# Ledger of designs, part 206: peptides against a protein of PDB entry 7Q4I

Target 1, 281 residues: chain A of PDB entry 7Q4I
Amino acid sequence: HENSTIAERLYSEVRVLCWIMTNPSNHQKKARHVKRTWGKRCNKLIFMSSAKDDELDAVALPVGEGRNNLWGKTKEAYKYIYEHHINDADWFLKADDDTYTIVENMRYMLYPYSPETPVYFGCKFKPYVKQGYMSGGAGYVLSREAVRRFVVEALPNPKLCKSDNSGAEDVEIGKCLQNVNVLAGDSRDSNGRGRFFPFVPEHHLIPSHTDKKFWYWQYIFYKTDEGLDCCSDNAISFHYVSPNQMYVLDYLIYHLRPYGIINTPDALPNKLAVGELMPEI

## One batch from the design tools (peptide; made by RFdiffusion4, then SolubleMPNN)

Design b2_p27_4_s4 (from b2_p27_4, 14 letters changed)
Fold by OpenDDE base, seed 5:
Structure b2_p27_4_s4 (fold): chain B 281 residues (1-281), chain A 27 residues (1-27)
Amino acid sequence: as target 1 above (281 residues)
Amino acid sequence: MIDVRYGMLLFSQLPIEREPVPEKPWT
């Protein structure tokens, strides 16, 4: 038997809409496995596609498929969310159909923040955007106010937000969000460990003495290390997670228990005022 | 207090071949 009382409280107080970037070819191959694993822990789960799928709860956005349309799909996804779902949640997570998310850990990170604070979180990268931008693959979460500003203030203005559908979606949304004063938050834990990861756990956890020229080390906004200190005990996301690995992660995280070890959750931090961020680490 | 992470630390110190990580989509 598990005591989920705090998790249930956070489920109610920190409402998360998860939208999954997918395409028709991945509905059965990938997206359904998100729905069957971590996606069930979202308050709302929507699959953003180019084709409707009633079994998946996929929405047909008015965009083409392929990498060159990811930015277009992201814009239309957030328009759709704003129009239909802006009040269904407090926080709006973008994830890919091969992103795995520990939603409870995300709720814990988000708990102190007001959804009326114009902020978003993810794996922060330093290039192209002055305040940084969040890695697309690691997933990123916008506050309700961030979504409002993105859709209402940024998207209609070609000077603030790219009007065409081309470009790196994560960079482009990062530019748009910066231009409407949505803050690129720090998602690290109190020990300075990351929570959103653009790769599988193994890549982050296992020291490989990767060439310091590896792009990730040039892109990461905050200094990070490899090994166990890479990753928060409250890590939120990993990318390039295969469908099979999603079920493995679900088992390991939610079912497998070392007998006799009791995890006591840390106390919740104080809630922040609107516009307030956690202190720098 | 038993550091329950000790086993993971030992594992992380082993040289394990990493699967190739995909390059960033636009690099």
Scores: peptide ipSAE 0.039, ipTM 0.601, DockQ to the pose 0.212; fails the geometry check
Fold by OpenDDE base, seed 1:
Structure b2_p27_4_s4 (fold): chain B 281 residues (1-281), chain A 27 residues (1-27)
Amino acid sequence: as target 1 above (281 residues)
Amino acid sequence: MIDVRYGMLLFSQLPIEREPVPEKPWT
């Protein structure tokens, strides 16, 4: 018998709407596997596409497909969420159809924060945006207030937010959010270990791939050590996860148990006031 | 014993392609 009491409490107190960036060609190939694995642990799950799919619960956004339209799709996705779903959750996760997310670990990270705090979390990158921005592939989570500010204050103003649909979606939303004083939070654990990963950590843990010229080391906002110390025991997301790997991860994380090892969860931190952040480590 | 965290790492055979980001900062 699993003792899920704390996870059930967090499911109720830290409500997460997950929206998945996808396209019609990936509905059956990728997106349905998100729905069958980690997406079922969201309080609400929506697939954002250019075509409707009633089996998937996919929304047809008024945007074209292709990499050049990702920013347009992100803007329309958050407009749709604000119009129809802003009260259905406290936190709003963007993920790709090849992102895997441990939603319980995300709820644990988010628990102390008020959803009325203008903050967002993810894998923070340092270029182009003064406070940093969150990597699109790792997924990023906005508070309810951050979504409100993005949709109501930033999007309607071309001086605050890019009006065209071109550009890197993660950078563009990062610029918009900074311009409306949404804070780029620190998602690291109490040991300074990362929780959101813009790729499967193989590239961080295998010393042979530590080309110091690898772009990631120039982009990462917080310096992380190489190897196992890079990653939190409460990691939240991985990118470039194949459909088959999602089922393997679901098995390893939620079903496979070492007999006789009982993990006691750490105590929940104190809740922060509105506008308060955890101290930077 | 390879730590389970290393096992999760073994899955990314995909090249990390990042979309080109504008070189000019917004700020």
Scores: peptide ipSAE 0.022, ipTM 0.667, DockQ to the pose 0.127; fails the geometry check
Fold by OpenDDE base, seed 4:
Structure b2_p27_4_s4 (fold): chain B 281 residues (1-281), chain A 27 residues (1-27)
Amino acid sequence: as target 1 above (281 residues)
Amino acid sequence: MIDVRYGMLLFSQLPIEREPVPEKPWT
């Protein structure tokens, strides 16, 4: 029998609303598999689309489809969350319909932080935004205060936030959040290992991208190594995860156990004050 | 501690269809 007492505590104390970026063509192909796997471990799960789907719990946002509308969809998604769900959670995760997330590991990372701290976490990239921005594909999580500042302070001001729906959604939200003093947090573990990944586990764990010209090495905010040191033992997300891989990951993470190995969780850190961040590593 | 990385390595070796990694972040 597995002891889930700490995970259950964190489920209650670190409430996460997950919203999934999707479209009508992906409701059955991708999004339903998120709902059937890792999305079940969110405190609330919402699919943000252009069409309603009552089986999926998909919301029809007032946006068009296509890559040029992803930023528009992100703005409308957070407006919808702020209007209907801002008190339903403490933290608000954006993920894609091909992102896999270990929600318990995210709760562990978030536990010390106040949801009233204007902060967000993810895979931090260095271009375009001075403090960095979080990779859209790896997923990024905003505090409740970060959502409030984004929707109430940034979105209404064209000088702070792009008014049109075009552009890279993750860069544009990163600019908006910086402009309202939402901090781009460090999601690395105490060993300096990443937790949010913009690719599948194989592409991070296997030294295959030895070319220093690979864009990722130019984009990553923190220096990281390939191989076993790439990734936290408490990794949070991976991107480009196929529907079948989501079920494999669910099996490997939550069901497969090596006999005789007992995982004792580390002690929870002390909670931080409002506005306080963990020391940089 | 259970090394989740070993599970991830095993997963990576499975012949499962994957979305390709884009050559550029915005393409």
Scores: peptide ipSAE 0.033, ipTM 0.637, DockQ to the pose 0.600; fails the geometry check
Fold by OpenDDE base, seed 2:
Structure b2_p27_4_s4 (fold): chain B 281 residues (1-281), chain A 27 residues (1-27)
Amino acid sequence: as target 1 above (281 residues)
Amino acid sequence: MIDVRYGMLLFSQLPIEREPVPEKPWT
């Protein structure tokens, strides 16, 4: 029998609404596999699409399809969440239909923070936005106050937030959030290891002879190592995870156990005041 | 009690598609 008492406590105290960026062509191919794997561990799971799907609980947003409409879809998704679901959770995760998330590890990272703190977390990139922005593919999580500021203060003002639907969605939300004083948090663990990853585990864990000119090394906000030290023991997300790999990850993380090894969770940190962040590492 | 463990489908029933890593971010 597994003792999940602390995970159950965090499920209650750190409520997460997960919204999944998808489209009608991916409902059966990708989105349903999120629902059948890691998405079931969210407090609430919503699929944001252009078409309704009652099997998925997919919402038809008033947006067109295609990569050029992702920013439009992100704006409408957060408007929908604010109108219908702002009190259903404390934290609001955006993920893609090929993102895999360990929701328990995200709750652990978020536990000390107040949902009334204007903050968001993810894989932080340094270009285009002074404080940085969070990679869209790795997924990013907004506090309730961050969602409020985004929808109520940023979106209605074309000087604060881009009114058209074009552009890189993660950069554009990053600009909007900065303009309303939502802080780009540090998602690294106490050892300085990342938790949100814009690629599959293999690309982070295996030291690649990737040319030092690879764009990722120019984009990453914090210095990161390659190999096993790349990644927190409490990693939260990976991107470009195929439907089959989601089931593999679910098995490896939640079912496969080395006999005789017992993991004891670290003590929870103290809760922070409203507006307070964890100390820089 | 949260259902953390159950609801996995057998791997053999799913199509294997790997998405390629993009050469560039959304610029």
Scores: peptide ipSAE 0.042, ipTM 0.560, DockQ to the pose 0.188; fails the geometry check

Design b2_p27_5_s1 (from b2_p27_5, 14 letters changed)
Fold by OpenDDE base, seed 5:
Order: sequence, then C-alpha cells, then structure tokens
Structure b2_p27_5_s1 (fold): chain B 281 residues (1-281), chain A 27 residues (1-27)
Amino acid sequence: as target 1 above (281 residues)
Amino acid sequence: MEEREKIYEEAEKAAKEIEEEYGEKYT
C-alpha cells in the first residue's frame, strides 16, 4: 500500500490537460502507449492527429501530416482545446507521442502558480525568442490564461503570430506567446536543476555523453551540466522515449520500490498571486 | 552526493556495455 494523499490533492487542485502530438501512422505504434502509461495520470488526455480514432480518443485536426505541418497542428490543437476544453483544466501540456511525463512532478512545479498567470514552462531555449522559448520535444505546459492569450489574442493577428503552418513549432509558439506577454517561466527546481528534458534520461544523466559543442549546450537558456546536477529529483519530462521504454519508466517510477526507503515529499510552497513568478535562482 | 555519483558511474558503465553489445551510439 502507498500513501498518495498529496498526489490526489494535487490531481484535484492542479488540473492538467495533456494533448499529444501524433499522426495516424503512430496511433497504434506510439500514441497508444502514451495512453497506457503516463497519459492516464493527466486529468484529460487528448491525442491531436489528422484522423479520428475513437479507441485512442484522437481528434482529427484540419491539418496535413509531416514535420512541415507541426506548427499548423499546434495552432489547431490549441484552438480545439480553447473551444472545447478550456475549463477542463488549469494547465495545458503539449507532448509528443515519444515524450514521457511524470505528471505528479509537473503538478508540484505548477502548484504555486495561478492558472490565470500568463506563463508557460518547459525546457527553455535562448535562440530566436528574446525571453526564450520552450523546446517542443521536451513538452511544454501553458496556463489557462496563456492558452486564452495564444488563441484569442495571438493567433488571429498575423503580426503577432505566424499565419503560415511552416516553421519550427516550438519557436513559432514561443514568438506568439512572447508577443502576447505570456512569460517563459523557469522550470528549474530549487537547486537549479532542470525538469523538462529534450532527450532520454541517459543522454542527460551520463557525463560527457555529448560533446560540449553539441547544439543543446548553445541552446539551453539556463546553464546546466550533464551527470550529477543535470536533472531534478522531481524531473517532469523526457523525449525520444520509445514505446517499450515508456513501460520501463512507468515500472521504475511507479512500481519499483527500494524496500525500507520512504520518500517524504517536501512541503508545498506558498501560492503566488496572479502574475507572480517564483524567484529566479 | 556520493551515493548518487556511484549510481551515475554504474549507469555510465551500463550504457557503455549496451553500446558495445548493440553497436548503437546514442547521439
């Protein structure tokens, strides 16, 4: 038996809608495994596709497939969410069908923030967008107010948000969000460790896995290292997670226990006022 | 810190063994 009382409280108080970027060819191969693993811990789970799938609960967005249409799909996904689901959650996570997310850790990070604060979180990158933008692969989470501003204020205005469906999805949404004063939050923990990761755990945890010249080190907004200090003990997401590795991670995180070790959660921080952010570290 | 460092050292070793066994370089 486990005590999930705090997790249950956060499930109720920090409601998360997860939308999964997928396509018809990945419904069975990838998306279904998200649904069977971490996706079940979202308050609402929706798969955004170009074809409907009633078994998956996939929505057919009016977009084409392929990497060149990811920005188009993101725009239509958030339009769909705003129209049908804006009140179903407080926070709205974008993830890919090969992203793994520890939703409880995300709720913990989000707990102090008001969903009426125009903010979003993820793995912050520094290029192209002055305040930074969140890596698409690591997944990113918008507050309800951020979604509102994106859909109602940014998307209808070609000067604020790119009308074309081309471009890097994460960069383009980052530009749009900046243009409507949605803040690119700091997702690091109190030790300055990252929570959203654009690669698998192994790529972050293993020291010197990548050359220091690797693009990632030039893109990260906050200085981070590989190895010991790479990753929060409350990490939220990893990318390029295979379907099999999703089940492995699900087992390791939620089932495997070292006998006799009891993890006591830290106290919840105080709630912030609307528009207030956690102090930078 | 010391226990965590050991875990990462073991993980690094395991990763190398996997790479050698399967010939996959994770980039």
Scores: peptide ipSAE 0.012, ipTM 0.479, DockQ to the pose 0.034
Fold by OpenDDE base, seed 2:
Formats: structure tokens, sequence, C-alpha cells
Structure b2_p27_5_s1 (fold): chain B 281 residues (1-281), chain A 27 residues (1-27)
């Protein structure tokens, strides 16, 4: 039997709306498996698409499909959330239909922060944006105030936010958020280990000196290690997770237990005032 | 844009290689 008392408390106190970036071709192939795995642990789950799907709870956004329209879809998704769902949650997670998220670990990270603090979290990258920006693939979470500022202050102003739908969605939202003083938070744990990952666990846990990882080390905002020290014990997300791997991760994280090992959660930190951040490590 | 597109292509390729080793298809 599990004792979920703290997780249940955080589910109530740290409400998360998860919106999933998808398209009609991925509704059955990918998005359905998000809904059947980690997405069920969100307080609210919405699939943002170009076509409605009542079985999936997919919303048809007024956008075209293709990689060049991801920024357009992100803008319309947050407009939709602000109009219909801004009071349904405290925090608003963007994830892809191949992102896996441990929502309880995200609630733990977010617990000390006020949702009225203009902040967002994810895997922080250093290029293009002075304060950094959050990797799109790893998923990123905005406070309620960050969503408000993005939709109400940034999007209507072409000087603050790109009006066209082209560009890297994560860079473009990062620029917009910076321009309205939404802070790029530090998502690392107390040991300086990352929580949001733009790749599968294997790619982070196994040291690789291949050129394929070289760009990542240049992009990562905070110095991170390879191997077992790469990743927080309270890791939040992984990207490029296949539909089958989502079920494997659900089993490994929520069902598989080493007999005789009891994990006692750390005490919750003190809540911060509005506008306060945890000290960077 | 070009550098960012290259990053996503490299990441997608790396993910596919990992999945192929386990007999899974990344689509």
Amino acid sequence: as target 1 above (281 residues)
Amino acid sequence: MEEREKIYEEAEKAAKEIEEEYGEKYT
C-alpha cells in the first residue's frame, strides 16, 4: 500500500494544467498514450491540435500544421488557456506528445513559488535570450502570472513578441517572456542537478563523447554532469519518449519497488512571497 | 533558424538510434 498524503496535498495546492502540443496524425499514435500515462496526473489535460478530437479532448486551434507553425500553435494555445482555463490551474505546462512528465516532482519544485510570481521553468538554454530560455522539447511550465503577461502584454505588441508564426517556438516564447519581465527560473535541485531533460533518460545517464551531444553542452545554461549525477532524483521530464516507453516509465516510476527500501520525502520548503525566487545554486 | 533546425534534427536522429537498438520505432 502507498502513502500518497503529501502527493495528494500537492495535487490540491499546486494545480497544474498540462497542454500537449500535437497534430491530427499523432492523436492515435502518440497523444492517446500521454492521456493513458502521465497526463492523467495533471489537474487538467488538454491536447492542442489543428483538429478537434472528442475522445482525446483535443482542441482545434486556428493554425496550420508543420514544424514552421509550432510558434503559431504555442501562441494560440496560451490564448485559448487564458480565455477558457486561466483559473483552472496555478501552473501551465507545455509538453510535446513525446514528452514524459513526473507531475508530482514538478509540483514539488513549484510548491514554494507563488503562481502570481512572473516565472517559468524548464531546461534552461543560454543562446539567443539574455536570461536564457526553456527548451521546447523538455517541456516548460509558466505561472498563472506568466501566462497573463504573455497573452495580455507580450502577444499584442510586435515589438515585444514576434507577430508571425515562424521561428523556434521555445526561443520566441523565451524572448516574449523576457520582454515582459517573466523570469527564467532555475529548475535544478538542491544538489544542482537538472529536472527537465530534452532527451530520453539513457541519453543523459550514459556518458557519450560523441559530437551529437556537443551542441547540448554549449546550449545548457547551467553546468551539468553526465552519468548518474546528471539527473535529480526528483526529475520532472524527458523528451523523445516513444509511446511504448511511456508505459515502461509509468511502470518503473509508479509500480516497480525494490523490496525493503522505503523512500521518505524531504520536508516541503517555506513558501516564497510574490516575486521571490529560490536562490540559484 | 538553421542552427536550431540542425539541433532538432540531431536530437531526433539520436532518439531514433536509441529506439532502434530496442526494436522500437520513433515516428
Scores: peptide ipSAE 0.017, ipTM 0.558, DockQ to the pose 0.080
Fold by OpenDDE base, seed 3:
Structure b2_p27_5_s1 (fold): chain B 281 residues (1-281), chain A 27 residues (1-27)
Amino acid sequence: as target 1 above (281 residues)
Amino acid sequence: MEEREKIYEEAEKAAKEIEEEYGEKYT
């Protein structure tokens, strides 16, 4: 038995639509395992594909398959969401079919923000986009207003948003969002620890002789540490999570408990006004 | 070790692809 009262409150007050980037070859291999694990904790879960799958709730977007079409798929996914689902949620998460997300921790991070604030969150990278952009693999979450601006203001204007389907998906959406004044938020906790991660937990938690020349250290927008201080106690996402590891994480996070240790949740912060962000740490 | 190396290799490939596509144009 567990007390989920505050989680249930946040489920109602911070509505999240999760869309999963997938393809027909991954419907059974990867996407179904998202649906069976963390995806069930979204208020709405949609799989964005090139083929329809009614069992999975997959949508066939008018895009080709392949790495060069990821940006095209992201544009069509958000167009689909705006047309059919913009009022079904307050926040709109993109994740890959090998991203694992702790949705309750995301709701906690998002709680103070207005969905009418033009903001998005994720693992912020510094190259190519002045304000930064969010790593595609770690997943990123747009406010309702951010989705509106992206679809209505950015996408129709080739000067604001790339019209072709080529390019790095996360960089291209980052450029588009910057061009319509959607703010790249800070997803770090009050201790300055990250919440969205572009790798598996092991790769962040275990200090490795990562060459100081490893691209990640050049790309990360905020200073980050390795080891136990790498990651928030309220971490939100990890990438390159295999189907088997999704079930392991689901067990460890939601089922396995150390007997006699009771976590008391922190008080919810005050809600911010429209356009207001949390102070920088 | 092997899976970690593979993930880093995949991440490095992805970064190189981004650099090849965008590095010359935007850096």
Scores: peptide ipSAE 0.020, ipTM 0.631, DockQ to the pose 0.559
Fold by OpenDDE base, seed 1:
Structure b2_p27_5_s1 (fold): chain B 281 residues (1-281), chain A 27 residues (1-27)
Amino acid sequence: as target 1 above (281 residues)
Amino acid sequence: MEEREKIYEEAEKAAKEIEEEYGEKYT
């Protein structure tokens, strides 16, 4: 028997709406498996597509498909959320249909923060945006105030936010958010370990002979190590997770237990005031 | 050693595939 009392408390106090970036060709192939695995642990789950799917709970956004429209889809997704769902959650996660998320670990990270603090979290990259921006693939989470500022203050102003649908989605939202004073938070744990990952666990855990020229090493905002120390024990997300791997991860994280080992959770940190951040490490 | 070498080869392959996908995103 597991004691889920603290997880249940956080489910109530740290409400998360998850929106999944998908397309009609991936509804059955990928998105359905998100719904059947980690997506069920969100307070609300919405699939953002170009076609409606009542079985999936997919929304048809007024955008075209293809990589050139990802920024357009993100803008329309957050407009839709602001119009219909801004009070349904405190935090708003973007993920891809091949992102896996441990929602309980995200709630733990978010617990001290006010939803009225203009902040967002993810895997922080350093190029193009002075404060950094969050990797699109690793997923990123906006506070309610961050969503408000994005939709109400940034999107209507072409000087603050790109009006066309072209460009790198994660860079463009990062620019818009910076321009309305939404802070790019630090998602690392108290040991300086990352929580949001743009790749599969294997890629982070296994020291790759990746050439030091690999773009990731130039893009990471914070220094990261490879191997067992790469990742927080409270890691939140991984990207490029296949449908089959989602079920494996669900089993390993939520069902498989070493007999006789009991993990006691750390105490929750004190709540921060509106506008306060955790100290940088 | 052989299993570890296979794991590294798989990780390198995955890194290259990711680099190709990401490279298209920022070009």
Scores: peptide ipSAE 0.016, ipTM 0.583, DockQ to the pose 0.116

Design b2_p27_5_s2 (from b2_p27_5, 12 letters changed)
Fold by OpenDDE base, seed 1:
Structure b2_p27_5_s2 (fold): chain B 281 residues (1-281), chain A 27 residues (1-27)
Amino acid sequence: as target 1 above (281 residues)
Amino acid sequence: KEESEKIYEEAEKLAEEIEKYYGKKFT
């Protein structure tokens, strides 16, 4: 029998709304499997689409489909969240329909922070935005205050936030958030290991003979190592996870146990004041 | 050795696919 008392406490104290970027062609193929796996561990789960699906709980946003509309969909998704759900959670996660998330590990990272602190977390990239921006594929999480500032202060002002729907959605939201003084947080653990990953575990765990010219090495904000030291023991997300791999990950993380090994969780850190961040490592 | 080599080959293929995906996103 597992003791979930701490996880249950964090479920109540660190409320997370997860919104999933999807499209009608992926409702059955991908999004349904998110709902049946890690998405069930969110306090609220919403699928953002161009078509309604009552079985999936998908919302039809007033945007077209295609890569050129991802920024438009992100803007409309956060408008929808602000209008209908801003008080339903403390933190607001964007993920793709092929992102896998360990929500308990995200709650652990977020626990010390106030949701009234203007901050967001994810896999931080360094180009285009001075403070950095969070990778769209790895998923990124905004505080309630960050969502408020984005929707109320940034989106209505074309000088602060791009009004058209073109561009890389992760870069564009990163620019908007910087312009309203939402801080790009450090999501690394106390050992300096990453928690949000823009690729599958295999890509991070296996030293790839990736050419040093691989764009990822130029984009990462913090130095990352390859191999077993790549990833926090409390990793939060992986991208390009197939539907079948989501069920495998659910089994490995939540069901498979080595007999006789008991993991004692670390003590929770002290809560930070509003506007206070953890020290950078 | 053989299983590890296959894993490395799969990781390399995945890296190439990702590069193609992101290359299209930023161009």
Scores: peptide ipSAE 0.014, ipTM 0.470, DockQ to the pose 0.118
Fold by OpenDDE base, seed 2:
Structure b2_p27_5_s2 (fold): chain B 281 residues (1-281), chain A 27 residues (1-27)
Amino acid sequence: as target 1 above (281 residues)
Amino acid sequence: KEESEKIYEEAEKLAEEIEKYYGKKFT
């Protein structure tokens, strides 16, 4: 028997709307498996597509398909959220249809923050945006105020936010958010370990003979270790997770238990004031 | 294709069974 009292409390107090970036060709192949695994732990789950799917709860956004339209889809997704769902949650997660998310760990990270603080979290990258931006693949989460500023202040102003639909989605939203003073938060745990990962667990946990020239090492905003110390014990997301791997991860994280090992959750931190951030490590 | 589809079907059935007996629904 599991005690989930703290997780249930956080489910109520740290409400998360998850929107999944998908397309009609992936509704059955990928998105359905998100819905059947980690997506069920969101307070609200919406699939953002170009075609409606009532079985999936997919929304048809007024965007074309293709890699060059991801930024357009992100803009329309957040417009849709702001118009229909801004009060349904406190935090708004973007994930891909091959992102896996441990929503309880995200709620734990977000708990001290006010949703009225203009902040967003993810795997922070340093290029192109002065404060950094969050990797699109790892998923990123905006506060309610960040969504408001993005949709109401940034999107209508071509000087603040790119009006066309071209460009790297994660970079473009990062620029827009910076221009409206939404802060790129630090998602690392108290030990300086990352929580949002742009690759599968294997790529982070296994010390890679990756060339020091691998782009990722040039892009990461914070220094990260390889191997067992790469990742927080409260890791939030992984990318490039196949549908099969989602079920495996669900089993490993939520069902598999080493007998005789009791995990006691740490005490919740104090809540921050509006506009206050946790100290950077 | 067929092997992958079987793997998906088996994974789905297993996930449903696990959820039915051991899963917590946060809905």
Scores: peptide ipSAE 0.018, ipTM 0.480, DockQ to the pose 0.019
Fold by OpenDDE base, seed 5:
Structure b2_p27_5_s2 (fold): chain B 281 residues (1-281), chain A 27 residues (1-27)
Amino acid sequence: as target 1 above (281 residues)
Amino acid sequence: KEESEKIYEEAEKLAEEIEKYYGKKFT
């Protein structure tokens, strides 16, 4: 038997709407497996597509398909969320249909923050955007205020936000958010370990898996290491997770237990005032 | 194509079994 009292409390107090970037060709192949695994732990789960799927709960956005339209889809997704769901959650997660998310760990990270603070979190990259931007693949989470500013202040202004649907989705939203003073938060834990990851666990956990010249090391905003020190014990997301690996991760994280080991959660931090961030480490 | 379809079918079966035994957490 499992004691989930704190997780249940956070589920109520830190409401997360998860929207999943998908397409019609991936509804059955990928998105359905998100719905059957980690997506069920969101307070609300919406699949953003170009075609409606009543079984999946997919929304048909007025966008084309392909990598060149991802930015367009992101803009329309957040417009849809703002119009229909802005009060259904406090935080709004973008993930891909091959992203795996430990939603409880995200709620723990978000707990001290006000949803009225203009902030967003993810795997922060340093290029192109002065304050940094969040990696698209790792998933990123906006506060309610960040969504409001993005949709109401940034999107309608071509000087603040790119009107064209082309470009790197994560970079473009990062530019838009910066332009409306949404802060790129630090998602690292108290030990300085990352929580959002743009690759599978294996790619981060195994030392020397990638060359030191690999683009990731040049892009990462905060210094990070490989191996077990790469990742927070409260890691939030991984990318390029196959449908099968989603079920494996669900089993390993939520079902498999080492007998006789009881993990006691750390105490929750104090809540921050509106506009206040956790101190940098 | 065929191998991919088998993988997805197996994953779906596993999902159904997991849901049957453990239900939906927090929903």
Scores: peptide ipSAE 0.018, ipTM 0.511, DockQ to the pose 0.020
Fold by OpenDDE base, seed 4:
Order: sequence, then structure tokens, then C-alpha cells
Structure b2_p27_5_s2 (fold): chain B 281 residues (1-281), chain A 27 residues (1-27)
Amino acid sequence: as target 1 above (281 residues)
Amino acid sequence: KEESEKIYEEAEKLAEEIEKYYGKKFT
């Protein structure tokens, strides 16, 4: 039997709104698979797009399509959240339509923090932003206060936050958040192992002879050793996850034992006498 | 059935690969 009492408690005490970055061409191809897998574990799930989709629960943001509008979508998504949903959660996760997230492990990481603390978490990168910024692909989570500061203090001021919709969305939000004193948190576990991953599990968990020249090792904010010391037992996210791999990872959650789900073994059966068989049930 | 079976098989293979590299530390 499974005991989910702790997971249920954290679901109530650490409320997470997940918003998914998508586009109309990916509603059926990618986004619906998020909704059918890990997105069910969010307290609220919203798909941010350029077109409305009532089946998906997608919002049409006032932005154009294309890679050059990702920063525009991020700004409009958080404006929409602040206007309509700021009290529906304590924490606000951005993920892509090919990001997979173990929400229970994220709630465990977030549990000690107040949502009124101006903080955000993710896979921290060191370039471009002094305190670092969170990788867009790995997903990043803002406290309620971080969302308030971003929308109310940063976005209206072109000196604090880029008014144009161009640029790397994760870098640009990182600059804006730094400018309003939102702290870039440390998402590592007590052993210093990462929880948010900007690649598929295979790239992080399987020791590949990745050349130390790989850009990721220059971008990662915290020094991680190669191999096992990179990856928390309470990993939160992976990126470039195909629709099929989302279902694979959803199965793996039961083997990975997310925080707050405890398997209790059944009672041992009574010992049989010599020559006695178990009754057919 | 076939898609679910493939998903489970792929998940098991991935779990086995993870255990092969990490098995002593995941317990």
C-alpha cells in the first residue's frame, strides 16, 4: 500500500501554479501530453499560447508567433497570472511543452520558504546576470512576491526590464528579477546535488564522455562533479522530453519515490504447514 | 495496449540503465 499523506499535505501547503510555454502548432503534439502526465500534479495548470484552446485550457496572449517572441510571452504570461491567479497559488512555475516536472519534489524543496520571500529557483546559470539566472528549459519557479515584484515593479520600468519582446527569455527575466531584488535561490539538495536539469535524464544521469568544453559546464552556476554527484534523489525537472518520454517518466515517478509518497509493505502472510498450499483466491 | 506496453518497456530499460550506473547510491 502507498501512503501519500505527506504528499497530500504538501499539495495543500505548497500550492503551485504551473504555466506551460506553448504555441498553436504544439497544442496537440506536445502540450496535451503535459496535461495528461505531470501537469495533473499542479494545483493549477495553464497553457500560455497565441491562440485559445478550450480543450487544452490554453490562453491566447497578445503576442506574435516565433522564437523572437518568447520573452514577450513570458512577460504577458506573468501579467495574466498576476491579474487573474496571484492568489490561486503560492509558487508559480514556468515550464516548456517539452519539460517534465516532478511536482512533489519541487514542493519538498519549496516547503521551508515563505511565498512572501522574493525568491525564485531553477537550474542556475552564471553568465549575463551577476546573481545568476534560471535556465528556461529546465523550468523555473517564482514565489508570489517574486511575481508581484516582476509585474508591478520591473515590467513598467524600461530601465529595470526590457520593453522589447526580443532576446533570451530566461536571461531577460533574470535581469528584471535581479533589478527588483528577487533572489536567485539555490535549488541543490543537502548533498549539493542539482534538482533542475536543462537536458533529458540520459544526458545528466548516464556518464557520457561529454567534453569539458561543452558550454553547459561553463554556464552552470554551481560546480557540479561529473556523474552521480550531479543528480538529486529528489530531482525536479528535465528538458527536451518527447511526448512518449513524458509517459515513461510518469511511470518512473513510482520507482523514483517522490518525496511524501511512502510505500508500506503488506503484512507477511501466515506460514503454511508442511505440504499445505496457498488457497486459490 | 501497444503504446502503453512500449512506454513501460522503455521505462524499465531506462530504470535498468540508471541502476547500472547508480544502483549502489540510489538505495
Scores: peptide ipSAE 0.009, ipTM 0.467, DockQ to the pose 0.027; fails the geometry check

